# Designs tried in a protein design run: peptides against a protein of PDB entry 3C2G. Part 15

Target 1, 209 residues: chain A of PDB entry 3C2G
Amino acid sequence: IRTFDLLGLLLHDSDAIDGFVRSDGVGAITTVVQYPNNDLIRAGCKLLLQVSDAKALAKTPLENILPFLLRLIEIHPDDEVIYSGTGFLSNVVAHKQHVKDIAIRSNAIFLLHTIISKYPRLDELTDAPKRNRVCEIICNCLRTLNNFLMMWIPTPNGETKTAGPNEKQQVCKFIEIDILKKLMSCLSCEGMDTPGLLELRSTILRSFI

## One batch from the design tools (peptide; made by RFdiffusion4, then SolubleMPNN)

Design b2_p30_7_s2
Fold by OpenDDE base, seed 2:
Structure b2_p30_7_s2 (fold): chain B 209 residues (1-209), chain A 30 residues (1-30)
Amino acid sequence: as target 1 above (209 residues)
Amino acid sequence: SSLEKRLREARKEQAESFDKVVAEAKKAAA
């Protein structure tokens, strides 16, 4: 645990982060967080989040890492783990088609829906720190979803992949009224990534028109 | 403050706008 804290302190510049990733740091973290220790899992996932936007991840195989992380998030009720994990997911799928494919095959879309469904509406949360964390989690999920949806939007000059029937069905769950209410709640929340949510709005519109 | 109230109202309006878009999208997808 303290080792992860130390690493976190050392990894504040992009070069150091890339170096860590190139040295299979992500694999090392995932190995460590396999142990049933909540504090260790929290620390490890936080570190994953810290390195999740590293350029070196583009060259890192995530075939084993992503399914594991998704499962970890699925079974772990800890908001900090979920926050870090969804943050990691949202960052690693960004602009990386192969990573999106891995995530989707690992039922990431359904998991995102499940996560959002688990949390109450933000207006029902009176504790500000909790509310803010939940908001961040939901935003991470929505950002990830947006990244998936964008993959299926035609570009002017290119062939676009089509979503499979299962993926389409899973995506449709995000337009359920309860989910939409939670999304609206996020839009009304102060300090949220409003541009990101608006982008998702646009993406949803383009996906269904 | 009056400013905070206005910000809340603006955010509410954005949320409502989103709902309309989603509703339209659902209709288009049906």
Scores: peptide ipSAE 0.012, ipTM 0.335, DockQ to the pose 0.044; fails the geometry check
Fold by OpenDDE base, seed 4:
Structure b2_p30_7_s2 (fold): chain B 209 residues (1-209), chain A 30 residues (1-30)
Amino acid sequence: as target 1 above (209 residues)
Amino acid sequence: SSLEKRLREARKEQAESFDKVVAEAKKAAA
């Protein structure tokens, strides 16, 4: 636990982060968080989040790491773990088609829906710290979803991937009014990526046209 | 397909509601 915290304090430099990742740091963390210690899991996931935008991740095989993390998020009812995990997910899938594919194969779309469904509407949360954390989680989920959906929207070049039937079925759940309301409720949160949320709205609409 | 039909229907139904929700959210955020 203290080691992860210490590492987090040291990894403020992009080169250091890349070095850590190149040394299979992500794999090391995922190994450590397999132990049933909540504090360790929290610390490890937080560290994962901290290195999740590292350039070196583009060369890191995530075939074993990502499914494990997704499962961890699925089974662990801890907002901090979910926050870190969804943050990691959103960052690692960004601009990486192969990682998106791994995530989707690992039931990420369904998991995102499950997470969003778990939390109440943000306007129903009276505790500000809790509300903010939940908002961040929802935003992470929605950002990830947007990245997935964009794969299936035709590009100006006319090239597009087609979502499989299972993916389409799972995506359909995100146009439910409850989900849409939760999405829009994020607009009321300070410091949130409002343009990104609006982009997601557009992406969702386009995905069903 | 049945799924495609459902998607089209959902789009039609949700488009108006979605815009309303967005408008409300924007108002609340202002």
Scores: peptide ipSAE 0.019, ipTM 0.377, DockQ to the pose 0.024; fails the geometry check
Fold by OpenDDE base, seed 1:
Structure b2_p30_7_s2 (fold): chain B 209 residues (1-209), chain A 30 residues (1-30)
Amino acid sequence: as target 1 above (209 residues)
Amino acid sequence: SSLEKRLREARKEQAESFDKVVAEAKKAAA
Protein backbone atom coordinates (compact mmCIF):
# COMPACT_ATOMS: atom_id res chain seq x y z
CA ILE B 1 0.00 0.00 0.00
CA ARG B 2 2.71 2.46 1.00
CA THR B 3 4.70 1.57 -2.07
CA PHE B 4 1.76 2.31 -4.35
CA ASP B 5 1.18 5.64 -2.66
CA LEU B 6 4.81 6.58 -3.10
CA LEU B 7 4.84 5.39 -6.69
CA GLY B 8 1.73 7.41 -7.42
CA LEU B 9 3.45 10.46 -6.02
CA LEU B 10 6.47 9.94 -8.25
CA LEU B 11 4.52 9.35 -11.47
CA HIS B 12 3.49 12.92 -12.33
CA ASP B 13 4.83 13.28 -15.85
CA SER B 14 4.20 11.29 -19.00
CA ASP B 15 7.80 10.11 -19.33
CA ALA B 16 7.89 8.61 -15.84
CA ILE B 17 4.53 6.94 -16.40
CA ASP B 18 5.66 5.55 -19.75
CA GLY B 19 8.83 4.26 -18.13
CA PHE B 20 6.82 2.46 -15.47
CA VAL B 21 4.51 0.92 -18.07
CA ARG B 22 7.42 -0.17 -20.29
CA SER B 23 8.95 -1.94 -17.29
CA ASP B 24 5.77 -4.06 -16.97
CA GLY B 25 4.41 -1.92 -14.17
CA VAL B 26 0.83 -2.81 -15.07
CA GLY B 27 1.66 -6.50 -14.77
CA ALA B 28 3.29 -5.88 -11.41
CA ILE B 29 0.20 -4.11 -10.09
CA THR B 30 -2.10 -6.88 -11.31
CA THR B 31 0.06 -9.38 -9.45
CA VAL B 32 -0.16 -7.40 -6.22
CA VAL B 33 -3.93 -6.91 -6.35
CA GLN B 34 -4.39 -10.68 -6.31
CA TYR B 35 -3.80 -10.59 -2.56
CA PRO B 36 -7.01 -10.68 -0.50
CA ASN B 37 -6.46 -7.21 0.98
CA ASN B 38 -9.06 -4.59 0.17
CA ASP B 39 -6.79 -1.62 0.87
CA LEU B 40 -4.10 -3.06 -1.37
CA ILE B 41 -6.63 -3.74 -4.12
CA ARG B 42 -7.93 -0.17 -3.89
CA ALA B 43 -4.45 1.31 -4.03
CA GLY B 44 -3.43 -0.89 -6.94
CA CYS B 45 -6.53 -0.10 -8.97
CA LYS B 46 -6.06 3.61 -8.30
CA LEU B 47 -2.53 3.38 -9.63
CA LEU B 48 -3.81 1.55 -12.71
CA LEU B 49 -6.17 4.44 -13.31
CA GLN B 50 -3.30 6.91 -13.01
CA VAL B 51 -1.30 5.19 -15.75
CA SER B 52 -4.27 4.20 -17.93
CA ASP B 53 -3.69 6.92 -20.54
CA ALA B 54 0.02 6.21 -20.96
CA LYS B 55 1.28 6.01 -24.55
CA ALA B 56 3.36 2.97 -23.66
CA LEU B 57 0.16 0.95 -23.13
CA ALA B 58 -0.13 0.67 -26.91
CA LYS B 59 2.86 -1.69 -26.76
CA THR B 60 1.74 -3.52 -23.61
CA PRO B 61 -0.01 -6.88 -24.03
CA LEU B 62 -3.35 -6.67 -22.26
CA GLU B 63 -4.66 -10.16 -23.13
CA ASN B 64 -4.15 -11.42 -19.59
CA ILE B 65 -4.40 -8.14 -17.71
CA LEU B 66 -7.74 -6.90 -18.96
CA PRO B 67 -9.75 -10.09 -18.32
CA PHE B 68 -8.30 -10.19 -14.82
CA LEU B 69 -9.28 -6.60 -14.12
CA LEU B 70 -12.79 -7.18 -15.42
CA ARG B 71 -13.16 -10.18 -13.13
CA LEU B 72 -11.85 -8.14 -10.21
CA ILE B 73 -14.45 -5.44 -10.81
CA GLU B 74 -17.15 -8.09 -11.13
CA ILE B 75 -16.47 -9.73 -7.77
CA HIS B 76 -15.60 -6.69 -5.61
CA PRO B 77 -18.54 -4.65 -4.32
CA ASP B 78 -16.26 -1.65 -3.71
CA ASP B 79 -17.01 1.75 -5.21
CA GLU B 80 -13.35 2.77 -5.27
CA VAL B 81 -12.28 -0.42 -7.02
CA ILE B 82 -15.12 -0.11 -9.51
CA TYR B 83 -14.36 3.58 -10.10
CA SER B 84 -10.69 2.95 -10.77
CA GLY B 85 -11.30 -0.18 -12.80
CA THR B 86 -13.96 1.31 -15.06
CA GLY B 87 -11.79 4.40 -15.47
CA PHE B 88 -8.88 2.23 -16.53
CA LEU B 89 -11.10 0.30 -18.94
CA SER B 90 -12.52 3.44 -20.55
CA ASN B 91 -9.05 4.88 -21.13
CA VAL B 92 -7.35 1.75 -22.46
CA VAL B 93 -10.06 0.94 -25.01
CA ALA B 94 -10.04 4.45 -26.44
CA HIS B 95 -8.77 4.48 -30.04
CA LYS B 96 -7.44 0.90 -29.74
CA GLN B 97 -9.39 -1.68 -31.68
CA HIS B 98 -7.40 -4.66 -30.41
CA VAL B 99 -8.07 -3.68 -26.78
CA LYS B 100 -11.77 -3.22 -27.51
CA ASP B 101 -11.83 -6.73 -28.94
CA ILE B 102 -10.18 -8.17 -25.83
CA ALA B 103 -12.65 -6.39 -23.58
CA ILE B 104 -15.68 -7.50 -25.59
CA ARG B 105 -14.49 -11.12 -25.66
CA SER B 106 -14.12 -10.86 -21.90
CA ASN B 107 -17.81 -9.98 -21.51
CA ALA B 108 -17.20 -6.28 -20.83
CA ILE B 109 -20.52 -5.13 -22.29
CA PHE B 110 -22.52 -7.29 -19.90
CA LEU B 111 -20.32 -6.25 -17.00
CA LEU B 112 -20.90 -2.57 -17.71
CA HIS B 113 -24.63 -3.17 -17.68
CA THR B 114 -24.33 -5.06 -14.40
CA ILE B 115 -22.39 -2.21 -12.81
CA ILE B 116 -24.88 0.43 -13.86
CA SER B 117 -27.76 -1.77 -12.72
CA LYS B 118 -26.16 -2.23 -9.31
CA TYR B 119 -26.44 1.41 -8.30
CA PRO B 120 -29.64 3.27 -7.50
CA ARG B 121 -30.75 6.37 -9.31
CA LEU B 122 -28.62 9.36 -8.41
CA ASP B 123 -31.62 11.24 -7.05
CA GLU B 124 -32.00 8.49 -4.45
CA LEU B 125 -28.50 9.11 -3.11
CA THR B 126 -28.51 11.79 -0.42
CA ASP B 127 -24.81 11.63 0.40
CA ALA B 128 -23.02 13.98 -1.99
CA PRO B 129 -19.64 12.19 -2.03
CA LYS B 130 -21.35 8.86 -2.70
CA ARG B 131 -23.57 10.36 -5.40
CA ASN B 132 -20.59 11.94 -7.13
CA ARG B 133 -18.60 8.71 -7.08
CA VAL B 134 -21.53 6.73 -8.47
CA CYS B 135 -21.99 9.32 -11.18
CA GLU B 136 -18.33 9.00 -12.14
CA ILE B 137 -18.62 5.21 -12.29
CA ILE B 138 -21.66 5.37 -14.55
CA CYS B 139 -19.90 7.88 -16.79
CA ASN B 140 -16.87 5.59 -17.06
CA CYS B 141 -19.16 2.75 -18.09
CA LEU B 142 -20.97 4.89 -20.65
CA ARG B 143 -17.72 6.20 -22.11
CA THR B 144 -16.54 2.63 -22.54
CA LEU B 145 -19.83 1.67 -24.16
CA ASN B 146 -19.53 4.60 -26.54
CA ASN B 147 -16.13 3.35 -27.64
CA PHE B 148 -17.58 -0.09 -28.34
CA LEU B 149 -20.61 1.18 -30.24
CA MET B 150 -18.51 3.35 -32.53
CA MET B 151 -17.10 0.17 -34.08
CA TRP B 152 -20.53 -0.83 -35.38
CA ILE B 153 -21.77 2.46 -36.80
CA PRO B 154 -22.29 2.18 -40.53
CA THR B 155 -20.05 4.56 -42.44
CA PRO B 156 -19.63 5.18 -46.15
CA ASN B 157 -16.37 3.36 -45.68
CA GLY B 158 -17.03 -0.39 -46.05
CA GLU B 159 -14.66 -1.15 -43.17
CA THR B 160 -17.36 -1.10 -40.49
CA LYS B 161 -17.64 -4.24 -38.40
CA THR B 162 -20.93 -5.82 -37.47
CA ALA B 163 -21.66 -6.76 -33.89
CA GLY B 164 -22.41 -10.39 -33.16
CA PRO B 165 -25.87 -11.43 -32.02
CA ASN B 166 -24.82 -11.62 -28.36
CA GLU B 167 -23.26 -8.17 -28.47
CA LYS B 168 -26.35 -6.74 -30.12
CA GLN B 169 -28.54 -8.24 -27.43
CA GLN B 170 -26.33 -6.89 -24.67
CA VAL B 171 -26.27 -3.44 -26.25
CA CYS B 172 -30.07 -3.45 -26.26
CA LYS B 173 -29.95 -3.65 -22.47
CA PHE B 174 -28.41 -0.18 -22.32
CA ILE B 175 -31.34 1.39 -24.09
CA GLU B 176 -33.88 -0.01 -21.65
CA ILE B 177 -35.76 2.65 -19.70
CA ASP B 178 -34.14 1.94 -16.31
CA ILE B 179 -30.64 2.24 -17.72
CA LEU B 180 -31.54 5.32 -19.74
CA LYS B 181 -32.91 7.02 -16.63
CA LYS B 182 -29.61 6.46 -14.85
CA LEU B 183 -27.74 7.78 -17.88
CA MET B 184 -29.93 10.86 -17.99
CA SER B 185 -29.50 11.46 -14.28
CA CYS B 186 -25.79 11.93 -14.92
CA LEU B 187 -26.56 14.97 -17.07
CA SER B 188 -27.64 16.77 -13.91
CA CYS B 189 -24.49 15.97 -11.97
CA GLU B 190 -22.20 18.86 -11.20
CA GLY B 191 -18.93 18.74 -13.11
CA MET B 192 -20.03 15.84 -15.30
CA ASP B 193 -18.96 15.44 -18.92
CA THR B 194 -22.27 16.44 -20.47
CA PRO B 195 -20.79 16.65 -23.98
CA GLY B 196 -19.61 13.05 -23.60
CA LEU B 197 -23.08 11.90 -22.63
CA LEU B 198 -24.56 13.71 -25.61
CA GLU B 199 -21.99 12.04 -27.83
CA LEU B 200 -23.09 8.67 -26.47
CA ARG B 201 -26.69 9.59 -27.26
CA SER B 202 -25.71 10.31 -30.84
CA THR B 203 -23.74 7.06 -31.05
CA ILE B 204 -26.66 5.00 -29.76
CA LEU B 205 -29.02 6.62 -32.24
CA ARG B 206 -26.69 5.85 -35.13
CA SER B 207 -25.88 2.31 -34.02
CA PHE B 208 -27.20 -0.64 -36.04
CA ILE B 209 -28.89 1.48 -38.72
CA SER A 1 -35.85 -8.77 -37.31
CA SER A 2 -37.24 -8.60 -33.79
CA LEU A 3 -33.91 -7.25 -32.59
CA GLU A 4 -33.89 -4.50 -35.20
CA LYS A 5 -37.40 -3.53 -34.19
CA ARG A 6 -36.35 -3.33 -30.54
CA LEU A 7 -33.37 -1.18 -31.47
CA ARG A 8 -35.53 1.21 -33.48
CA GLU A 9 -37.99 1.52 -30.64
CA ALA A 10 -35.22 2.05 -28.14
CA ARG A 11 -33.62 4.75 -30.31
CA LYS A 12 -36.91 6.59 -30.42
CA GLU A 13 -37.42 6.33 -26.68
CA GLN A 14 -33.85 7.36 -25.99
CA ALA A 15 -34.02 10.35 -28.29
CA GLU A 16 -37.24 11.59 -26.75
CA SER A 17 -36.02 11.06 -23.20
CA PHE A 18 -32.68 12.78 -23.71
CA ASP A 19 -34.21 15.72 -25.49
CA LYS A 20 -36.62 16.21 -22.63
CA VAL A 21 -33.90 16.01 -19.98
CA VAL A 22 -31.64 18.39 -21.90
CA ALA A 23 -34.47 20.85 -22.34
CA GLU A 24 -35.29 20.70 -18.65
CA ALA A 25 -31.65 21.14 -17.70
CA LYS A 26 -31.33 24.17 -19.96
CA LYS A 27 -34.46 25.67 -18.48
CA ALA A 28 -33.16 25.12 -14.96
CA ALA A 29 -29.80 26.65 -15.82
CA ALA A 30 -31.42 29.80 -17.36
Scores: peptide ipSAE 0.008, ipTM 0.362, DockQ to the pose 0.025
Fold by OpenDDE base, seed 5:
Structure b2_p30_7_s2 (fold): chain B 209 residues (1-209), chain A 30 residues (1-30)
Amino acid sequence: as target 1 above (209 residues)
Amino acid sequence: SSLEKRLREARKEQAESFDKVVAEAKKAAA
């Protein structure tokens, strides 16, 4: 636990972060968080989030890491773990088709739906810190979903991947009334990533129309 | 504050716009 905190304090610049990632730092964290210690899991996931935008991750094989993280988020009820994990996911899939494919094959779309479904509407949360954290989690999920949907939008240059039937079915779960109500609640919340939500709106429109 | 009111109104408008887009998407999927 203290080691992860120390590493987090040391990794302040892009070169240091890249050095850590090139030294299989992500794999090392993933190995450590396999132990059943909640504090260790929290600290490890937080560190993953801190390095999730590293350039060196483009060269890091995530085939073993990403499915494990997704499973961890699925089974762990901790908001901090879910926040860090969904944040990591949203960052690593950005602009990386290969990573998106790994995530989708690992049932990430359905997991994102499950996460959003688990939390109450933001207007039902009276505790401001909790409300803000839940809002951030939902935003991470939506950003990730946006990145997935972008794969299936026709580009002017003509190569469009078509979503498979299973992926389409999973995406359709996000247009359920209860999910949409929660998303609307997020849009009305203070401090939300409004540009990200608007981008998602645009992506949804382009995906279904 | 006047700024807070404007921000709330803008968020409301954005939410309504999003709802419309989602409704249209649901119709297209259906």
Scores: peptide ipSAE 0.008, ipTM 0.325, DockQ to the pose 0.047

Design b2_p30_7_s4
Fold by OpenDDE base, seed 5:
Structure b2_p30_7_s4 (fold): chain B 209 residues (1-209), chain A 30 residues (1-30)
Amino acid sequence: as target 1 above (209 residues)
Amino acid sequence: SALEERLRKAREEQDKDFDEVVEKSKKALE
């Protein structure tokens, strides 16, 4: 735990972060968080979030790391873990097609649905710190989903990738009317990422109509 | 707040369109 904290303090420089990632730092963290210690898991996931936008990740194989993290988020009912994990996910899938594919094959779309479905509406949360954390989680989920859906938006040249049957099924699970209405209700909450919600709606429109 | 009220109104105005989008999207995925 303290080691991860120390690493977090040292990794403020982009070159240092890249160096850590190139040295299989992400793999090391994922190995450590396999131990049944909640504090360790929290610290490790936080560190993952801190390095999630590193340039070196573009060259890092994530085939074993990403599925593990997704499973961890799925089974660990901890807001801090979910926050860090969804933040990591949203950053690593951005602008990386192969990572998006790994995430989608690992049921990431359905996981996002599950996460959103389990949290109450923001306006029902009276505790400000809790509300803020949930808001951040939802924003991470929305940003991730946008990255997925953008894959299937036609390009100006008329070319588009078509979602496979499995992907379509996962998307269908996410775009349940009740879930989307729940998300839209968040527009009225202060602090909510309204641009993110609007972007998601726009992406759905462009992708499937 | 004033912001919340504006957002509420905007949401209400767009709800019908959004529901239609969702329904069409589901059909497109069938």
Scores: peptide ipSAE 0.011, ipTM 0.363, DockQ to the pose 0.041; fails the geometry check
Fold by OpenDDE base, seed 4:
Structure b2_p30_7_s4 (fold): chain B 209 residues (1-209), chain A 30 residues (1-30)
Amino acid sequence: as target 1 above (209 residues)
Amino acid sequence: SALEERLRKAREEQDKDFDEVVEKSKKALE
């Protein structure tokens, strides 16, 4: 646990982070967090988040890592784990089609729905730290979803991927009224990426029109 | 301000569009 914390403190240099990732650091963390210790899992996932924007991740095979992380987030009720995990997911899928495909095949879209569904509306949370953390989690989910949906929007060049039936079905879950209400509640949160929410809304509209 | 009013109207219009699409989509899925 302290080792992960120490690593997190030392990994402020982008080259050091890349070096860690190239040395299969992400795989190492993923292996360690398989141990059923909540503190260890928290620390490991936080470290994953800290290195999630590393350039070296584009060259790192995530076929085994990403499904494991998704499963971990699915079964673990810890907000800190979910925060770190969704943050990691959001960062690793950004601008990386291959990683998006892995995530989608691993039912990431539906997982995002599940995560949002488990939390109450933000206006129902009176504890500010809790509310802020939940807001961040939802934002991570929305950013990730937006990254997925953008793949199926026609580009000016006319090139577009078509979502399969399963993906369409998963996306349709986000138009449920309870989900939409929760998404809209995020607009009232301080520090929220309001532009990101608006972008998601626009993307959803474009996906169904 | 005039800017705030324009932003408000734009937001309202966007919300209406979103609601309409959602309703249409729901009906299509039923």
Scores: peptide ipSAE 0.007, ipTM 0.317, DockQ to the pose 0.035
Fold by OpenDDE base, seed 1:
Structure b2_p30_7_s4 (fold): chain B 209 residues (1-209), chain A 30 residues (1-30)
Amino acid sequence: as target 1 above (209 residues)
Amino acid sequence: SALEERLRKAREEQDKDFDEVVEKSKKALE
């Protein structure tokens, strides 16, 4: 735990973060969080989030890391783990087609839907810290979904990847009324990534209308 | 400004489209 905290303090610039990632730092974290210690898992996932935008990740094989992280998020009912994990996922899939493919093959779309579905509506949460954390989690999930959906929107050149039937089915679940209400609730929250959520709304419209 | 007005109208149009998606979603779940 202290080791991860210390690393977080030291990894305050992009070069240091890249150095950590190039030294298989992500693999090291994923190895450590396999131990059944909740505090260790929280700290490790938080550190993953901190390095999730590193340039060096583009050269890091994530074939084993992403499935593991997705499984970890699936089985842990811990908001902090889910927050960090979904944040990591959102960042690593951005602008990287091969990473998106790995995530999708690892049932990420279904998992995102499951996560959003399990949380109550934001207006039902009276505790502000809890509400804010839940909002952040939902935003992370929706941002990730947006990145997936963008793959299947036709480009001006007419070339687009076609979603498989299973992917289409899973994506369709995000137009459920409960999901849409949660999206709208997030838009009303102060300090959230409103531009990103608006982009997602636009993407949904382009995908389903 | 003219730009602000265009942006406002664009947002309003997007909201209308979103409402249509919501209504279609409701019908599909029924």
Scores: peptide ipSAE 0.009, ipTM 0.314, DockQ to the pose 0.036
Fold by OpenDDE base, seed 2:
Structure b2_p30_7_s4 (fold): chain B 209 residues (1-209), chain A 30 residues (1-30)
Amino acid sequence: as target 1 above (209 residues)
Amino acid sequence: SALEERLRKAREEQDKDFDEVVEKSKKALE
């Protein structure tokens, strides 16, 4: 735990983060978070989030790491773990088709829906820190979904993939009224990535029209 | 401000479009 905290304090620049990642730092963290210690898991996942946008991750095999993390998020009822994990997922899939494919094959879309569904409406949360954290989690999930959906939207200058039947079915769950209400509630939260949420809305529109 | 008003209007328009798509999708799933 202390080691992860220290690493988090030291990894402030892109070169240091890349160095950590190149030294199989992500693998090391994933090994550590296998221990049944909530504090350790929290610290490890937070560190994963901190390195999740590292350039070196593009060269890191995630075939074993990503499914493990997704499972961890699925079974661990901890807002901080879920926040860090969904943040990691969102960042690692960004602009990386191969990683998106791994995530989708690992049932990430369904997991995202499950996560969002488990949380109450934001207006029902009276504790501001809790509400903000939940909002961030939902935003991470939705941003990740956006990254997936964008693969299947035709662009004037690019070839797009077609979603498989299973993926389509999973995506359809996001048009459920409860999910949409949660999306709308996030738009009303102060400090949230409103442009990102609006982009998601646009992407959803293009995906379901 | 004028910018804020434009942004508000844009959001409202997007909401309308979204609602329409949702309604259409619901009907298609029935």
Scores: peptide ipSAE 0.010, ipTM 0.323, DockQ to the pose 0.041

